# Ledger of designs, part 162: peptides against a protein of PDB entry 2AZE

Target 1, 148 residues: chain A of PDB entry 2AZE
Amino acid sequence: AQECQNLEVERQRRLERIKQKQSQLQELILQQIAFKNLVQRNRHAEQQASRPPPPNSVIHLPFIIVNTSKKTVIDCSISNDKFEYLFNFDNTFEIHDDIEVLKRMGMACGLESGSCSAEDLKMARSLVPKALEPYVTEMAQGTVGGVF
Target 2, 101 residues: chain B of PDB entry 2AZE
Amino acid sequence: GRLEGLTQDLRQLQESEQQLDHLMNICTTQLRLLSEDTDSQRLAYVTCQDLRSIADPAEQMVMVIKAPPETQLQAVDSSENFQISLKSKQGPIDVFLCPEE

## One batch from the design tools (peptide; made by RFdiffusion4, then SolubleMPNN)

Design b1_p24_2_s4 (from b1_p24_2, 14 letters changed)
Fold by OpenDDE base, seed 2:
Structure b1_p24_2_s4 (fold): chain B 148 residues (1-148), chain C 101 residues (1-101), chain A 24 residues (1-24)
Amino acid sequence: as target 1 above (148 residues)
Amino acid sequence: as target 2 above (101 residues)
Amino acid sequence: SSARKKELKEKSERINKLLRNVLI
C-alpha cells in the first residue's frame, strides 16, 4: 500500500512536470516562428527598398516596451552606473516584452491563440524543423496537452 | 494489479518526457543558431511603425528598455502605487523614448 | 484592483523569465 502511494505521488509529479514542459515547448516554438518570420519580413523589406532602414529607426531584440498616456507624469531615478532604474507613474501603465510585441504583430501567425488560417499554418510549419511540424499542427488545432 | 499498472504508467510518462525533451532541444538549438547568425541578428528588429501598432505614440508615450540578460523587473500597478523597478547585474540598462513621427 | 495586481505580477514573472533566457 505504501509503495503504491509513493508511486502515485511520483506519477503526479511527472504529470505536472510534463505539463510544465509542454507549456515551455509551446513558447519556444512560438518564439522560433516569430523570430524567423520577423527576419524574413525585414530581409524582404530591405531587398525591396534596396537599402537597410536608418539605424536610429529600428529597435533590435531583445527589448521591453512600457507605454502610458502622454498625460502621465513619470519620475525616473537612475543609478550612476545605470544598473538600477526606478520609474514612478502617477497613473496606470502597460508593459510588454518583445515576444508579446511580435505576437501582436502577427509574427507567430496566430498560432499563439490557435486562430491561424490555413496559410498561416503553412507559414508556421515552414519556419520550424520537420520534427516540430506535428506539434505546430496540434497547437493550431488546440489539441496539445495529451500524453505522447 | 495496481502496482504493476502504476509502474507501467511511470514508464510511459518517462518516454513522453523524453520526447518532450528532445523537441525542446531541437527548439533550443534553432534559437541558438539564430543568435549565432550575424545576418539574422542584424535583421531581428522592429520599427517605429511596428510599435505604433501596439501603442500609438500619438496617444501613448512609448518607452523602450534595452536590458541585459538576468535583469530583474518588478512592476506595481495599484491605486496607491504605479512603479517599475529594474535591476541589472550584467551591465547598464538603456532606456529611451520612441520618437513620434 | 486585486485582479490587476495579480495580472501584473504574473506578467512581470514571465518577463523576468524571458530576461533570464534571452539568446538573441
Scores: peptide ipSAE 0.255, ipTM 0.903, DockQ to the pose 0.741
Fold by OpenDDE base, seed 3:
Structure b1_p24_2_s4 (fold): chain B 148 residues (1-148), chain C 101 residues (1-101), chain A 24 residues (1-24)
Amino acid sequence: as target 1 above (148 residues)
Amino acid sequence: as target 2 above (101 residues)
Amino acid sequence: SSARKKELKEKSERINKLLRNVLI
């Protein structure tokens, strides 16, 4: 019947939305862990060194990085006000946001790839509010994604 | 019947979505707290050494882009075209190279 | 590569989202 058909459509819509939100939540958790872990790392490092790093030696978030072979020729055109940039490469390039950089640095404790050691998992749990700890555990175990 | 089953499913899905929304709100709140904490922002940085671990400047050149909010980035990577376009609405874009060592 | 194109597009969208929302 039409009534059942309408509800089926709504059901499917909700399922898809839930899946999307699960993905978004996982990313938010990873971001939170990565940021807090980064801050802790730097705080500890500065304490040990008894000084902050030189201002020009660090890159504050947010940032984007672009990397390509040193052999790649890059043509750059910049507007007078620097509001517009155009880069032309003669070969392939890679773009990474700061979150991806942090993940590759291990700031997300390997949670993003399910490569958490027991110590990594402990760290990850310590960097989130209690309400999120179960979800962190599920992410580490690869059991996330089910409808609860 | 089928109608009753679907109705029950929708109620359960609604509860699940509400739980997700709640958890997401917790996460966003934590991120906001980080953004509002000046000390955290001061410590929210990476070093050139960190970037070298991602892309070794010995083999790869690394450009750093500091763009204001609402900047539009477009990228094309194909055999016919390799291009990155940046368009800011709020201010100048800063681009610099990461040193090799 | 269609896969690379799709991946780059998705990454660009994520980056643009970050640029719009700043951390969130």
Scores: peptide ipSAE 0.257, ipTM 0.905, DockQ to the pose 0.596
Fold by OpenDDE base, seed 5:
Structure b1_p24_2_s4 (fold): chain B 148 residues (1-148), chain C 101 residues (1-101), chain A 24 residues (1-24)
Amino acid sequence: as target 1 above (148 residues)
Amino acid sequence: as target 2 above (101 residues)
Amino acid sequence: SSARKKELKEKSERINKLLRNVLI
């Protein structure tokens, strides 16, 4: 019947929306873990050094990284007010946001790939509110996607 | 029947979505708290050594971009064009190279 | 390649999304 068909369409729509929200939640969790872990690392490092690092030796979030071969020729055009930049490369380049950098640094404890040691998982769980711990566990196990 | 089953599914999906929304709100709140905490923001940094672990400046040049919110980034990577365009709406963009040493 | 182009586009979109709305 047409009614059942309509409900099936709605069901699929809701399933897709839930899937999208699951992905968003996972990313938010990873960001939270990465940020808190980074802060924790740096706090510990500064305590051990008994001083903060030189201001010009660190890059505060947020940032974007662009890397390319040292052989790559780069032409840069900058507006007078520095509101606009144009970079032309003669070869391929890579772009990374700060979150990706943090993930590669291991700040997300390998949770992003489901490659967590027991210690990594323990760390990850410790960096989220209790309500999120079960979801972190599911992420580590690769079992996210079930309907609550 | 089929109708009853679908109706029940929709109810369950609604509950699941509400749970997700709740968890997302918790996450968003935590991130906001981090954003509002001055000490946390002071400690939210990476070092040049961290970046070298991602892309070794001995082999790769590493450019850092500090862009204001609402900045538009466009990138093209093809055989005919390798380009990055940045357009800020809220202030100047800062670009600098990560030193090798 | 088309694959790289797609990947770069997606990455750029993610970055732009963060720049527009960091906390969703």
Scores: peptide ipSAE 0.250, ipTM 0.903, DockQ to the pose 0.552
Fold by OpenDDE base, seed 1:
Structure b1_p24_2_s4 (fold): chain B 148 residues (1-148), chain C 101 residues (1-101), chain A 24 residues (1-24)
Amino acid sequence: as target 1 above (148 residues)
Amino acid sequence: as target 2 above (101 residues)
Amino acid sequence: SSARKKELKEKSERINKLLRNVLI
C-alpha cells in the first residue's frame, strides 16, 4: 500500500539521519576530549614551570596549519588590508585544522583511530560527562553504529 | 503485518534519535562551557614544539594561519596548480611561520 | 592524484566549516 511505501521512505530517511548524527556525535566527543586534555596538559605544564609560556611562543585555537617541503617555492600575495591572501606553490602541500593537530598529538587518547589503551580509555572517560561514558566505551570498542 | 512492523520501527528510531539528540546537546553544552571559560581558553594552545611533532620544520616548512570567523579558504593541489586562497570578511588574516630549530 | 584532490576538497570543506562555526 501507498501508506507502507511512505513509511518505508520515512524509515530510510530517519536511518540516514541517525547515521549522520552518530558521526557528528563521535566528532563532538573527540573534540571535547581533545580540548579538555590539551587544557589539562597545559595547566599542569604551567604549574610545574610556575609561569605561563611567553605570549609569542604559543598558538591559541582556532588555527590552520599548512606544511610543505622546505624546498617548495612559495609566492604570496596579500591585499593592503590583509583581508585576502593568495599562496602559489610549485609543489604539493598539506593543510590541517587544529582538531587534526590535536588528534595527532594524542589529545583524543587514540579514540579516533581505535588505538585506545586501557589507560587512554580511562583518561577519555574522565574528560566527558557521565552520560557520555557509555558511548566513549562503544567508540573504543568500535561497536558504534547500531540502533540504541 | 507490514504496517505494524514499520510503525514499530519508526517508534524505535524516534527513541534512538532522541537519545542521540540528548547526547549531542550534552556535548555542545560542554564545548560552549569551554569556550566561555576564560581560563580554559587561555590554556587552549599548542606550542611550536607540538607542531614540530606533526611536521618537522627541519624538513617541512610549517605555516600558521589565524583567521577571523567566516573566512573562506580554497585550496587546489594538482600537477598544474598548487594554490591556497584566503578571503576574510571580518578582519585581517594573520599568517606566520613556525620557527625552525 | 584524484584521491588527493578529493581529500583536499573534503579537508577544505571541514576547515571552512570550522571557520564558520569556530567551536561547534
Scores: peptide ipSAE 0.250, ipTM 0.903, DockQ to the pose 0.571

Design b1_p24_3_s1 (from b1_p24_3, 8 letters changed)
Fold by OpenDDE base, seed 3:
Structure b1_p24_3_s1 (fold): chain B 148 residues (1-148), chain C 101 residues (1-101), chain A 24 residues (1-24)
Amino acid sequence: as target 1 above (148 residues)
Amino acid sequence: as target 2 above (101 residues)
Amino acid sequence: MLTTDDFIKWLLENKLGTVSFFDE
């Protein structure tokens, strides 16, 4: 009885760990797709324009964005060496990392939200190694997690 | 019996986890390759147009923060406090603003 | 895009807040 109980505990631990790793893998896949798609987009755009964008018109990864109402009062305290920033707002704000920005731009082909068209799925598959293609397909279909 | 069943389950779960680990290694390798490719990094950028698609500059102020690795970020967004704190130990933090169209 | 200094100027010019500097 005790032996079975111990194995049951281990089973549950492994199931939870697998679940966490599945989530991590999905995020990694989305990041890969988003990054590669972004690079391809920009490469194509520069080729079409026959020039890179103006240097002050773009932001290179990594970055985060903070947005708030234009009416929000922002008090900033900045160290002289700019190593430390403190922002105080009088209203709510939002923070988004660069990956989230790329997702909202559609760089992850809608795979992150299950809104992946056939064309989007084709693009997504083309941006990952062959070994990951089945998993991308499962993500699009919402069938990830067959190990449970 | 129950013991045999549990043992079999654990073996199957081990195989599943190994497969996940392998796929994750593939992903991390690909991401590393992207980070090491100077041409890819040169092309890894977003434009003001991209940022406008995320938050309308007509209604929202959009601040872009570029901070060195391991920068500490603390954020409080509640009815009592609205605060962001950034502390870098590896260099200055840059803040940018996307202009309105 | 506007740099940090430009951001500071923008913030002050538009009366959308204050900026203070301190020594670490």
Scores: peptide ipSAE 0.210, ipTM 0.885, DockQ to the pose 0.759
Fold by OpenDDE base, seed 2:
Structure b1_p24_3_s1 (fold): chain B 148 residues (1-148), chain C 101 residues (1-101), chain A 24 residues (1-24)
Amino acid sequence: as target 1 above (148 residues)
Amino acid sequence: as target 2 above (101 residues)
Amino acid sequence: MLTTDDFIKWLLENKLGTVSFFDE
């Protein structure tokens, strides 16, 4: 019947929305873990050194990274007010946002790639509120996505 | 019947989404608190050593770009064109280079 | 970290391309 068809459409719509939100939540959790872990690492390092790092030796978030071979020819066009940049390369390049950098640094404890050891999982869970711990566990197990 | 089953499914999905929304709100709240904490922001940095772990400056040229919010980034990486375009509306864009040791 | 100006200088010194400036 038409009524059943309407509800089936709605069901599919809700399932897709939930799937999208699950993806968003996972990314948010990874960001939270990565940020808190980074801050914790740096705090500890500064305490051990009894001083902060030199100002010109660190880059604060947010940022992006662009890398290419040293052999790559780069042509740069920059507006006088530095509002606009154009880079032309003669070969391939890579772009990484700050979150990806933190993940590759291990700040997300390997949770992003399913390479989370028991110790890594313990760390990850310690960096989120209690309510998020079960979801972190599911992420580590690769069991996120079920109806709950 | 089928109608009753679908109705029940929708109610269950609604409950699931509500739980999901709750978790997302908790997470976004935590991220907001981090952004508002001055000490956390002071400590939210990476070092040259960290950057080298991503791409070795001995082999790669590594540039760091700091741009204001809402900056447009366009990147093309194809056999015919290799280009990055940045356009800010809120302020200047800064480009940094991690020096070799 | 080298600033934007230092980056430009680095590019020029290493002959890895050209740098141009323009008005918006």
Scores: peptide ipSAE 0.130, ipTM 0.874, DockQ to the pose 0.741
Fold by OpenDDE base, seed 4:
Structure b1_p24_3_s1 (fold): chain B 148 residues (1-148), chain C 101 residues (1-101), chain A 24 residues (1-24)
Amino acid sequence: as target 1 above (148 residues)
Amino acid sequence: as target 2 above (101 residues)
Amino acid sequence: MLTTDDFIKWLLENKLGTVSFFDE
């Protein structure tokens, strides 16, 4: 019936929207975990050292990373007010945002790839509100959206 | 029947979406709280050692770019062009280099 | 870490490119 057809269209629409929201939520969760874990790590490290790191030894978020071979020629043009930068490379480069850096540091506990040890999962769960714990578990198991 | 099944599916999906919305609200709230927490922001940093997880400074030049919010970034990485363009509207852009150890 | 100025100097000293400044 036409009614069924309409409902099927709506069903598909909702499924797609849910899928998008799932991706967004997962990223938000990863960010939260990564940030909190980073803060926790640094807090502990500073406590152990009984001092903060030297100001010029750390980079505060947010940032991006650009890396290239040390043999790459880099032509850099900078506006006098430093509002504009232009980098020209003679070879390939990589760009990474701070979240990716945190993930590679393990700050997301491997949750981003579903590669969590029991300890990783425990840590991840401890860094989110209780309401998010089930979803973290699903992410770790790779079963997000299994009911859809 | 078919209609009943679809109706049930839609109800379930609605509940699922509402749950997602709720969870997202929780997440955004937490992130906002982190952004507003002075201690958290003070401790939200990485070191040169951390950056080695991305690229080894012995082999790669690693630059860190600190740019104000809403800075425009354009990157081209092709066989013919390797370019990064940054345009800030709110303030100066800073570039840092992780030294070799 | 090295500042922007240090980065500029590093690039020049290691002959890894050029740095130029321009007006907006």
Scores: peptide ipSAE 0.424, ipTM 0.897, DockQ to the pose 0.731; fails the geometry check
Fold by OpenDDE base, seed 1:
Structure b1_p24_3_s1 (fold): chain B 148 residues (1-148), chain C 101 residues (1-101), chain A 24 residues (1-24)
Amino acid sequence: as target 1 above (148 residues)
Amino acid sequence: as target 2 above (101 residues)
Amino acid sequence: MLTTDDFIKWLLENKLGTVSFFDE
């Protein structure tokens, strides 16, 4: 019946929306874990050193990284006020945002790839509110949304 | 029948979505709190050692871009063109380089 | 970390094919 068809369309719509929200939630959790883990690491390091790092030795978030081969030739055009940059490369380059950098640093505890050790999972759980711990566990097991 | 089954499915999906919304609210709240905490932001940094772990300076040039909010970045990476364009309207763009050891 | 000016200098010495400054 037409009514059933309408409900099936709505069902599919909701399923897709839920899938999107699951992806967004996972990313938010990873960001939270990565940020808190980074802060914790740096706090501990500064405590052990009994001093903060030199100001010009660190880069604060947010930032973007561009990397290319050392053999790559770069042509650069810069506005006098430094509001505009144009880079031309003769070979491929990579761009990474700060979140991706943190993930590659292991700040997300390997949760992003489902490769958490028991210790990594424990760390990840400790960096989120209690209400999010079950979801972190599901992420580590790759079972998020499996019951839908 | 079929109608009843679909109705039940929709109710279950509604509950699932509500749960997701709740969890997302918790996450966004936590991220907001982090952004508002001065001490956390002071400690939210990476070092040259961290950057070297991402791309080896012996083989790769690593450029760090610090730009004001809403800076536009356009990139082309094709067989014929390799280009990055940065345009800021809120201030100068700073570019840093992780030095080699 | 090297600042923007240091970066430009580094590019000129090591990697940069051409450099130009312009007014917007």
Scores: peptide ipSAE 0.117, ipTM 0.876, DockQ to the pose 0.705

Design b1_p24_3_s2 (from b1_p24_3, 9 letters changed)
Fold by OpenDDE base, seed 3:
Structure b1_p24_3_s2 (fold): chain B 148 residues (1-148), chain C 101 residues (1-101), chain A 24 residues (1-24)
Amino acid sequence: as target 1 above (148 residues)
Amino acid sequence: as target 2 above (101 residues)
Amino acid sequence: MLTTEDFIKWLLENKLGTVSYFEE
């Protein structure tokens, strides 16, 4: 019946929306873990050193990274007020946001790729509220999306 | 019947979505709290050593860009053009270099 | 980390590119 068809359409719409939200949630969890882990690491390091690092030796979030071969020629044009930049390269480059940098640093405990050791998973769980722990476990096991 | 089954499925999906929304709210709240905490802000940094783990400065030039919120970024990486354009409306853009040593 | 000025200097000294300024 037409009524059933309408409900099928709605079902599909909801499934897609849920899938999108699951992806968003996973990213948010990874960000939370990465940030908290970074802060924790730095706090401990500063305590051990009994001082913060020199101001010009660190980069505070947020930031982006651009990397390219040292052989790449870079032409940079900058507005006088530094509001506008134009970089021209003669070869390929890579761009990474700060979250990706943190992930590659291992700050997300390998959860982003489902490559968590037991210790990694323990750390990840410890960095999220209790309500999120089951989801972290599912992410590590690759079992997220049970509604499908 | 089919109608009853679909109706029940939709109810279950709604419940699942509500659970997701709740968890997302928890996450966004936690992230907001982190961003508002001055101590966390002070400690939210990476070092040059960290950046070397991403790209070795011996082989790669590593540029760090700090731009104000809502800065427009345009990037083209093709055989015909390799370009990055940045346009800020809220302040100057700073560029940093991770030295090799 | 080296500042923008340091970056510019690094580019120029290492002959890895050019830097120019323009009106916005």
Scores: peptide ipSAE 0.458, ipTM 0.900, DockQ to the pose 0.746; fails the geometry check
Fold by OpenDDE base, seed 5:
Structure b1_p24_3_s2 (fold): chain B 148 residues (1-148), chain C 101 residues (1-101), chain A 24 residues (1-24)
Amino acid sequence: as target 1 above (148 residues)
Amino acid sequence: as target 2 above (101 residues)
Amino acid sequence: MLTTEDFIKWLLENKLGTVSYFEE
């Protein structure tokens, strides 16, 4: 009985570790898809335009976004060397990382929310190595978590 | 019995984790390759139009922050304080504004 | 995209806040 209990504890530990790794893998897959899709989009756009965009018209990754109402008063303190910033707002703000931006742009093909069309899924699969395709399929189906 | 079942489960979980680790290694490698590819990095950008998927500059002030790696970010969002603190150790921080028009 | 300087200018001109500098 005690031996079984010990093994149950170990089993649960391993299951939790696997769950954590699955979460990490899913995020990594989404990042990979989003990045590759973004690059592909921009490559195509530049080819169509026959030139790259003006430097000041784009923001390269990585970045973060902070947004707040236009009615929000913002006080900003900046060190002389620009190594330190302090922003004070009189109302709520939002922070978003670049990955979230890419997801909202649809660069992850809706895989992040399980809202993939057949075309979205096809695109997602095409942007990952062959070994990851089954996992992408499982993500789209919401069936991730099975024993490999 | 139960003992044999649990033992078998642990073996199966080990195999599953090994497969998972393999997939993670593949994925991590792909991301590293992207980061090391100059052309990919050149093309890894968004526009103001893209940023409007987050918030419309007509309604919101949209500030973009580019900071060196390992920059410390501390945010407080409460009824008493609304604050963001950034501290970089590797270089200057740049702030950009997405214009309304 | 407006640069940091443009952002500061925009912030001040629209009276949406203040900008200060420190050496700490």
Scores: peptide ipSAE 0.411, ipTM 0.895, DockQ to the pose 0.720
Fold by OpenDDE base, seed 1:
Structure b1_p24_3_s2 (fold): chain B 148 residues (1-148), chain C 101 residues (1-101), chain A 24 residues (1-24)
Amino acid sequence: as target 1 above (148 residues)
Amino acid sequence: as target 2 above (101 residues)
Amino acid sequence: MLTTEDFIKWLLENKLGTVSYFEE
């Protein structure tokens, strides 16, 4: 019947929307874990050193990274007020945001790839509110994707 | 029947989406709390050693860009054009270099 | 970390390109 057909279309629409929200939630969880883990690491390091790092030795979030071969020629144009930059490269470059950098640093405990050790999973769970712990576990197991 | 089954499925999906929305609200709240915590922000940094783990300065030039919010970034990476354009509306853009040891 | 000025200096000294200044 036409009514059933309409409901089937709606069902599929809702399933896709839920899938999108699941992906968004996973990213938010990863960001939370990465940030908290970074803060925890640095706090511990400063405690062990009994001092904070020199101001010019660290970069605070937020930032982006651009890297290219040291053989790449770079022409840089800068406005007088430094509001505008133009970089021209003679070869390929890479851009990474700070979240991606943190993930590559292991700050998300390998959860982004579902490659958590027991210790990594324990750390990840400890960095989220209790309500999110089951979801973190499912992410680690690769079982996220079904309907609750 | 079929109609009843579909109706039940839609109700279940609605409930599932509400649960997701709730969890997302928890996450966004936590992130907001982190952004509002001065001590956490003070400790939210990376070192040169961290950046070297991403790209070795011996082989790669590693440039760090700190730009004000809402800065426009345009990047082109093609066979004939390799370009990055930055345009800020809210202040100067700072560029840093991760040096070799 | 090297500042913008240090980056410019590094770029020039290592002959990895040119730096120019402009007005919008």
Scores: peptide ipSAE 0.406, ipTM 0.896, DockQ to the pose 0.725
Fold by OpenDDE base, seed 4:
Structure b1_p24_3_s2 (fold): chain B 148 residues (1-148), chain C 101 residues (1-101), chain A 24 residues (1-24)
Amino acid sequence: as target 1 above (148 residues)
Amino acid sequence: as target 2 above (101 residues)
Amino acid sequence: MLTTEDFIKWLLENKLGTVSYFEE
């Protein structure tokens, strides 16, 4: 019936919207875990060293990373006010945002790929509010969305 | 019948979406709290050693770019064009380099 | 066209940007 068809369209619309929100939520969770884990790591490190690192030895978030071969020739144009940069490379480059850096550092506990040890999962759970723990568990299992 | 099933599905999906919205609100709240916590922001940093997880500075030039919020980034990486463009509206852009080991 | 070293030199000489090295 036409009514069923309309409801099926609506069902599909909602499923797609939910899928999008799931992706957004997962990223938000990963960011939260990564940030808190980074802070925790650094706090512990500073406590062990009994001092903070030298100011010029660290980069505070946010940032992006650009890397290329050391042999890559770079043509850089910078405005006088430093508001605009233009980099031209003679070879390929890579760009990474700070979140990706944190993930590769293990700050997201491998949760980003659903590949985390029991200890990693425990850490991840400890870095989120109680209400988010079930979802973290689902992410670790790769079973997000199974309730639909 | 099918109509009843679809109706039930929609109700379940509505509940699921409401749960997601709630969880997202919790997440955004937590992230906001992190951004507002001075001590957390002080400790939110990476080292050169950390950056080696991305690329070895012995082989790669590793450049860190700090730009104000809402900075526009345009990147082209093709066989004929390798370009990065940064345009800030809120302040100067700074570049940092990770030295070799 | 600049190598990394030349890039740093250029930035410093022209005062068009800032580049800092990590301290070990």
Scores: peptide ipSAE 0.241, ipTM 0.868, DockQ to the pose 0.068

